# Ledger of designs, part 194: peptides against a protein of PDB entry 4Z63

Target 1, 334 residues: chain A of PDB entry 4Z63
Amino acid sequence: LCLGMNDLTGNIPEDLFHLKRLNLLGIQENRLSGSLSREIRNLSSLVRLDVSWNLFSGEIPDVFDELPQLKFFLGQTNGFIGGIPKSLANSPSLNLLNLRNNSLSGRLMLNCTAMIALNSLDLGTNRFNGRLPENLPDCKRLKNVNLARNTFHGQVPESFKNFESLSYFSLSNSSLANISSALGILQHCKNLTTLVLTLNFHGEALPDDSSLHFEKLKVLVVANCRLTGSMPRWLSSSNELQLLDLSWNRLTGAIPSWIGDFKALFYLDLSNNSFTGEIPKSLTKLESLTSRNISVNEPSPDFPFFMKRNESARALQYNQIFGFPPTIELGHNN

## One batch from the design tools (peptide; made by RFdiffusion4, then SolubleMPNN)

Design b2_p21_5_s4 (from b2_p21_5, 13 letters changed)
Fold by OpenDDE base, seed 4:
Structure b2_p21_5_s4 (fold): chain B 334 residues (1-334), chain A 21 residues (1-21)
Amino acid sequence: as target 1 above (334 residues)
Amino acid sequence: SELLKEQLEKLLENPTNVIYA
């Protein structure tokens, strides 16, 4: 049953929960309000539940143990409060959980040893507090993780060295500290292609440790951290780099010539730093800017990116990294 | 609704994954 993208108001009719053979319930992008009914437990054949972009409030009902076939739960952009229900945090069937842009709070706890099918987790823009869950690497299929805009104080857990499944990771604006530790840990994530760390590590030094290596890194966004230091030499070994944003930092020194050696680099933002010297001539030879053959077929993270023209501007949403225009931004340097 | 609009505006003003242009 798909009723998305309407102006439906009120609650879900109770009679809808008698549909025991229902595999898909999509009621997204409406004006549905009140609590999400506990009676969703009666939808025992449910594979996909999409209640996103509504006015739902209250706690998410703890009924997911009665939904053994549920693979997809989309609840982003609601008013949900409380924590992740225990049955949801233990779901062995769940592949994708999206609860971005809610008012969920408390400590983030997932039973990753039980969540054997979880491959995508979006909990961005909530009120989770405490530390990052140390057991996330136990989610052996977890590829996409957005935890941005929560209050995860402290450092990236050491256990994330073992996060082999991790491919797309956003921790932007989560009050994280110790960028050196974070990068030192995350370099062990051999499948990591996208890393977003914007609005963390305020005033720290960007490490220039040549021992750091991100083999498969395609997207690195570490903007607006007030980071000091220079362009990190370790980044030159990330031969697959496609997007680099280090804007709105306090980086100094010259832009190195190796920045033009990235064959796939189509988006570069080094603006609003304190870089000096000449623009490397190698930037004029970037193949991505000269050749039309950018493979658009690369997997993108499940979480969107947002482009802002300035700090006060509304962000434009991009669901795919390849939606960004080829860009070189070097403005507002000394 | 005004609340949904506010949520959307908050999302657009304060996105989770910001790239500056």
Scores: peptide ipSAE 0.023, ipTM 0.586, DockQ to the pose 0.662
Fold by OpenDDE base, seed 2:
Structure b2_p21_5_s4 (fold): chain B 334 residues (1-334), chain A 21 residues (1-21)
Amino acid sequence: as target 1 above (334 residues)
Amino acid sequence: SELLKEQLEKLLENPTNVIYA
């Protein structure tokens, strides 16, 4: 049953929960309000539940143990409060959980040993606090993780060295500290292609450790951290790099010539730093900027990106990284 | 709907993954 993108108001009719054979319930993009009914437990055949973009409030009901076939739960952009209910945090059937842009709070806890099918987790823009959950690497199929805009004080856990399934990771604006430790840990994530760390590590030094290596890194975003240091030499070994944003830092020295050796680099932002010297001539030879037909059909993260032209500008949402125009920004380096 | 517009506006004011351009 798909009733999305209407102007439906009020609560879900109770009789809807008598549909025991229902595999898909989509009621997204409405004006539905109140608590999400506990009676969703009666939808025992449910595979997909989409309640996103509504006015739901209260706690998410702890009834997911009665939904053994549920693979997709989309609840982004609501007013949900409390934590992730225990039955949801232990769901063996769940593939995708999206609860972005809610008011969920407390310590983030997932039973990753039970969540054997979880491949995508979006909990961005919530009120989670405490430390990052050390057991996330136990979610053996977890590829996409957005935890941005929470308050995860401290460092990236050492256990994330074993996060082999991790491909897309965003921790932007999450009060993280110790960039040297974070990069030292995350380099062991062999499948990591996208790393977003914007608005963390305030005033720290960007490590220039030649032992750091990110083999499959395609997207690196570490903007607005007030980072000191120079362009890191370890980044030159990330041959698949497509997007680099180090804007709004305090980086110094010359822009190295190896930055023009990235064959797939189509977006480069080094603006609002303190770089000196000449613009490398190699940047004029970037194939991605000169060739018209780079059809990069690569998988994108499940979480959106937001581009801001400046700190005061309205953010533009992009669902795909490849939606960014080919760009070289080197402005404001005085 | 006006509500969806308001929700979109709130989302755009509070982006999760910021890239500066």
Scores: peptide ipSAE 0.025, ipTM 0.580, DockQ to the pose 0.828
Fold by OpenDDE base, seed 1:
Structure b2_p21_5_s4 (fold): chain B 334 residues (1-334), chain A 21 residues (1-21)
Amino acid sequence: as target 1 above (334 residues)
Amino acid sequence: SELLKEQLEKLLENPTNVIYA
């Protein structure tokens, strides 16, 4: 049953939950309000539940143990409060959980040992607090992780050295500290292609440790951290780099010529730093800017990006990295 | 819908992954 993208109001009729053969319930992008009914438990054949972009409130019901076939739960952009229900945090069938842009709170706890099918997790823009879950690497299929805009304090857990499944990771604006430790840990994530760390590590030094290596890194976003230091030499070894944003930091020194060696680099923002010297002539040789041969079919994060022209500007949503226009921003350097 | 606009506005005011241009 697909009723998305309407102007439906009120509660879900209780009789809808008697549809025991229902595999898909999509009621997204409506004006549905109230609590999400516990009677969802009656939808024992449910594979996909999409309640996103509504006005649901209250706690998410703890009924997911009665939904053994549920693979997709989309609840983003609601008013849900409380934590992730225990049955949801232990779901062996769940492939994708999206609860972005809610009011979920408390310590984030997932039983990754039980969540054997989880491949995508979006919990961005919630009120989770405490530390990052150390057991996330135990989710052996987890590739896409958005935990941005939560109140996770401290450092990236050491256990994330073992996060081999991790491909797309956002921790933007999560009050993280110790960028040196974070990068030192995350370099061990062999499948990591996208790393977003914007609005963390305030005033720290960007490490220039030549021992750091991100072999498969395509997207690095570490903007607005007030980071000190220079362009990190270790980044030159990330030959697959497509997008680099280090804007709104306090980086100094010259822009190195090796930036022009990135064959796939189509978006570069180094603006609002303290870079000096000449613009490298090698930037004029960026093949990606001269020929749109960037394979649009490359995997992208499931979480959206937002572009702001300035701190006061309205953000533009981009669902795909390749949606960004080819850009070189070097403005506002001194 | 107007609600979608409001929710979108909320999302855009509170973006998760910001790229500054």
Scores: peptide ipSAE 0.122, ipTM 0.702, DockQ to the pose 0.814
Fold by OpenDDE base, seed 3:
Structure b2_p21_5_s4 (fold): chain B 334 residues (1-334), chain A 21 residues (1-21)
Amino acid sequence: as target 1 above (334 residues)
Amino acid sequence: SELLKEQLEKLLENPTNVIYA
């Protein structure tokens, strides 16, 4: 049953919960309000539940043990409060959980040993606090993780050295500290292609440790951290780099010539730093900027990116990295 | 709907994973 993108108001009719054979319930992009009914438990055949973009409030009902086939739960952009229900945090069937842009709070706890099918987790823009859950690497299929804009504190857990499944990771604006430790840990994530760390590590030094290596890194976004230091030499070994944003930092020194050696680099933002010297001529030779046929069907994170031209500008949503226009921004350097 | 527009506007005001262009 797909009822999304309407002007439906009120609550879900109770009779809907009698549909025991229902595999898909999509009621997204409506004006549905109130609590999500516990009677959702009656939909025992449910594979996909999309309640996103509504006015739901209250706690998410703890009924997911009665939904043994549920693979997709989309609840982004609601008013949900409380924590992740125990039954949801222990769901062995769940592949994707998206609860971005809610008011969920408390310590983030997932039973990753039970969540054997979880591959995508979007909990961005919530009120989770405390430390990052150390057991996330136990979610052996977890590839996409957005935890951005939560009130996490401290450092990236050492256990994330074992996060082999991790491919897309955003921790933007989560009050993280110790970028050196974070990068030192995350370099062990052999499948990591996208790393977004914007609005963390306030005023720290960007490490220039040549021992750091991100082999599969395609997207690195570490903007607006007020980071000091220079362009990190370790980044030159990330030959697959496509997008680099280090804007709004306090990086100094010259832009190195090796920045033009990235064959796939189509988006470079080094603006609002303190870089000096000449613009490397190698930047004018970036193949990705000269070739029109970038048909790179590359995997993208499930979480969206947003582009703002200025602080007052409306953000543009991009669902794919490739959706960004080819860009070189070197403005506002002295 | 106006409400969806408002929700979208709220998301766009404080989005995650902002790239500054």
Scores: peptide ipSAE 0.107, ipTM 0.687, DockQ to the pose 0.794

Design b2_p21_6_s1 (from b2_p21_6, 7 letters changed)
Fold by OpenDDE base, seed 4:
Structure b2_p21_6_s1 (fold): chain B 334 residues (1-334), chain A 21 residues (1-21)
Amino acid sequence: as target 1 above (334 residues)
Amino acid sequence: FPESLKKYVLPSDHTSWVTTE
């Protein structure tokens, strides 16, 4: 049953929950309000639940133990409060959980040893507090993780060295500290292609440790951290780099010539730093900007990227990273 | 330099190409 993209109001009729053979319920992008009914438990055949972009409030009902076929739960952009229900946090069937842009709070707790199928987790823009959950690497299939815009004080857990499944990771604006530790840990994530760390690590030094290596890194965004230091030499070994944003830091020194050696680099933002010297001539030879024939093996996130220019602006959706316009931003340097 | 509010996010898919967080 798909009823998305309407102006439906009120609650879901209780009789809808009598549809025991229902595999898909999509009621997204409406004006549905009130609590999400506990009677959703009666939808025992449910594979996909999409209640996103509504006015739902209250706690998410703890009924997911009665939904053994549920693979996809999309509840983003609602008014949900409380935590992740225990049955949801223990779901062995769930492949994708999206609860972005709610009012969920407390400590983030997932039973990753039970969540054997979890591939994508989006909990961005909530009120989770405390530390990042150390057991996330136990979610052995978890590839896509957005935890941005929460209050995860402290450092990236040491356990994330073992996060082999991690491919796409955003921790933007989560009050994180110790960028040196974070990068030192995350370099062990052999499948990491996308790393977004914007609005963390306030005033720290960007590490220039030649021992750091991100083999498969395609997207690095570490903007608006007031980071000090220079362009990190370790980044030159990330030969698959496609997008680099280090804007709005306090980086100094020259832009190194090796920045033009990235065959796939099509988006570069180094603006609003303190870089000096000449613009490397190698930037004029970036193959991605000069040749249409470059097959860019683009990272394939399950969900589009969004870019916001400011907090009051709407986020622009990009279904593919290649949807970003080819860009070189070097403005507002010395 | 002034603070930038520029953000990249890995959000969910939806029907809109422009959304609000």
Scores: peptide ipSAE 0.021, ipTM 0.624, DockQ to the pose 0.063
Fold by OpenDDE base, seed 5:
Structure b2_p21_6_s1 (fold): chain B 334 residues (1-334), chain A 21 residues (1-21)
Amino acid sequence: as target 1 above (334 residues)
Amino acid sequence: FPESLKKYVLPSDHTSWVTTE
């Protein structure tokens, strides 16, 4: 049953919960309000539940133990409060959980040993506090993780060295500290292609440790951190780099010539730093800017990227990294 | 210089009506 993208108001009719053979319930992008009914438990055949972009409030009901076939739960952009229900945090069937842009609070707790099918997690823009969950790497299929805009103070856990499934990771604006430790840990994530760390590590030094290596890194965004240092030499070994944003830092020195050796680099933002010297001639030879053959077939994260050009501007959504226009931004380095 | 805040915001940071599968 798909009723998304309407102006439906009020609650879900109780009789809807008698549909025991219902595999898909999509009621997204409406004005539905009140609590999400516990009677969802009666939908025992449910595979997909989409209640996103509504006015739901209260706690998410703890009934997911009665939904053994549930693979997709989309609840983003609601008014949900409390934590993740215990039955949801222990769901063995769940592949995707999206609860972005709610008012969920407390410590983030997931039973990753039980969540054997979880591959995508979006909990960004909530009120989670405390530390990052150390057991998150126990989610052995977890590929996409967005935890941005929470208050996960402290450092990236050492256990994340074992996060082999991790491919797309965002921790933007989460009060993180110790960029040297974070990069030293995350370099062990051999499947990591996308790393977004914007608005963390305020005033720290960007490490220039030649022992750091991100073999499969395609997207690195570490903007608005006031980072000191220079262009890191370890980044030159990330031969698959497509997008680099180090804007709004305090980076100094020359832009190195190796920045033009990235065959796939189509988006470069080094603006609002303190770089000096000449623009490397190698940047004028970037194949991605000269040839239209950007291979569209690259794996993108399940979550879109948002780019704000200004604090007051509406962020533009890009479902794929390739949706970004080819860009070189070197402005405001004086 | 007025720093135009270029912020890459993860899907969590921006209210987008696009459901991602």
Scores: peptide ipSAE 0.025, ipTM 0.634, DockQ to the pose 0.048; fails the geometry check
Fold by OpenDDE base, seed 2:
Structure b2_p21_6_s1 (fold): chain B 334 residues (1-334), chain A 21 residues (1-21)
Amino acid sequence: as target 1 above (334 residues)
Amino acid sequence: FPESLKKYVLPSDHTSWVTTE
C-alpha cells in the first residue's frame, strides 16, 4: 500500500492494521500526526515501513519483535521522542534504519550482536548524548553510518579499530574531540571510503603522522574545525581520493605538489585557510578535470550527501558524489 | 568570514528499496 506524497491528515485508520498480508506500507510525505500506533504489530508480513516526512510524535512503539520480516524502516523527519525501542534495537531482520531528523534522546544503544542484518543506519540530527556506542563494530554488516548532529562528547571508541564493515561514516557536528586519536583508530577500518568529520575537533592540530594510512579513502571532509597544521603527508598515499574538503580551517604552509597526483580527484576545497606559496602546477593536470573519458568508480552510500555552503542557504542534495561539479576552490588563503 | 558562510557536508534523506551489503 503506497499512499505517499499526499496531504493526508490525522491518524492512520485502525482497520489498516488488519492487513496481515501487507508487505509494504508507504505513507511518507503526508501530514499524519499523533503517535505511531502499537497496532502496527498486526502487520506481521511487513517488509518495508515508510512513515517518513510526517508529523508523528511520541515514542516509537516497542513492537518490532512482532515484525519478523521487517527489513526497511524509514521514519526520518518526524517528531519521535525517547530512545530506540528495545525490540527495534534487537531486530535480526532489519537491514536499514533511518530515523534522521527526529527528537530521539538518551544514550544510543543497539544490540549489534542481535542486529545481524543491519547494513545502513541513519540517526543524524537527533538528541542522542553520551559517548559513541563501543559495540557498533559488532554489527558485522553495518556499512553506512550517519550519526551527525548529535552530542557524542569525547573520542572515537578504540573498538572502532575492528569496524571492518564500515564504508561510509559521518560524525559531523557531534562534539568530538581528539582528531589524532580518531584518525589513528579509523585508519584500521579497511573498507572506509567516505569519512565526514566536519564541525568537530575545534582548534586541534591536524596530525602529520606518516604512519597514518587510509587505503580505500575516496571522500574526506573535515571542514569548519579551525584545525592547525599543514597538508598532511599521510593523505598522499590515499590513491583513490575523489573528494577532499579541508575548508574553513587554519591550515598553513604550501599546498604540496602531490595533491595533483590523485587521478580521480575531481572536487578539491582548501578555501578559507592560511595556505601560502604558489599553486602547484600539477593541479592544472588533474586527469579528472582534463579528460572527458575518466570513469570514476563512485562510492555508493545508501544515503545521499548534501552540501550547505552557508548556514542560511538551503542545502544542496546530491544522490551521487559524482553529482558534485568538478571544483577547485583555493580562495581566501591570505 | 562570518560563521553564516561556513559550509558542511552531511548525509541526507534517502528512500531506497534496495540496500547494499
Scores: peptide ipSAE 0.029, ipTM 0.619, DockQ to the pose 0.037; fails the geometry check
Fold by OpenDDE base, seed 1:
Structure b2_p21_6_s1 (fold): chain B 334 residues (1-334), chain A 21 residues (1-21)
Amino acid sequence: as target 1 above (334 residues)
Amino acid sequence: FPESLKKYVLPSDHTSWVTTE
């Protein structure tokens, strides 16, 4: 049953929950309100639940143990409060959980040893607090993780050295500290293609440790951290780099010539730093900017990128990394 | 300087990549 993208109001009719053969319930992009009914437990054949972009409130019902076939739960952009229900946090069938842009709170706890099928997790823009869950690497299929815009604190857990499944990771604006430790840990994530760390590490030094290596890194965004230091030499070994944003830091020194050696680099933002010297001539030779015929292997995030130019601006959605316009931003340097 | 908070927030409000199995 697909009723998305309408102006439906009120509650879900309870009789809808009598549809025991229903595999897909999509009621997204409506004005549905109230609590999500516990009677959803009666939808024992449910594979996909999409209640996103509504006005639902209250706690998410703890009934996911009665939904043994549920693979996809989409609840983003609602008013949900409380935590992740225990049955949801233990779901062995769940592949994708999206609860972004809610009011979920408390400590983030997932039973990753039970969540054997979980491959995508979006909990961005919530009120989760405490530390990052150390057991996330136990979710052996978990590739895409967004935990941005939560009230996490402290450092990236040491256990994330073992996060071999991790391909996409966003921790933007989560009050993280110790960028040196974070990069030192995350370099061990062999499948990591996308790393977004914007609005963390306030005033720290960007490490220039030549021992750091991100072999598969395609997207690096570490903007607005007030980071000190220079362009990190270790980044030159990330030969697959497509997007680099280090804007709104306090980086100094010259822009190195190796920045133009990235064959796949099509988006570069180094604006609002303290870089000096000449613009490297190698930037004028970036193949991705000169040739449309470059086969760039895009990382396949399950979720689009959102770019906000300012806090008041509407976020621009990019379904693909290639949706970003080819860009070189070097403005507002000294 | 108005910190142009380029907020990269991933992932989307829309699961464009979710293949309906």
Scores: peptide ipSAE 0.028, ipTM 0.582, DockQ to the pose 0.037; fails the geometry check

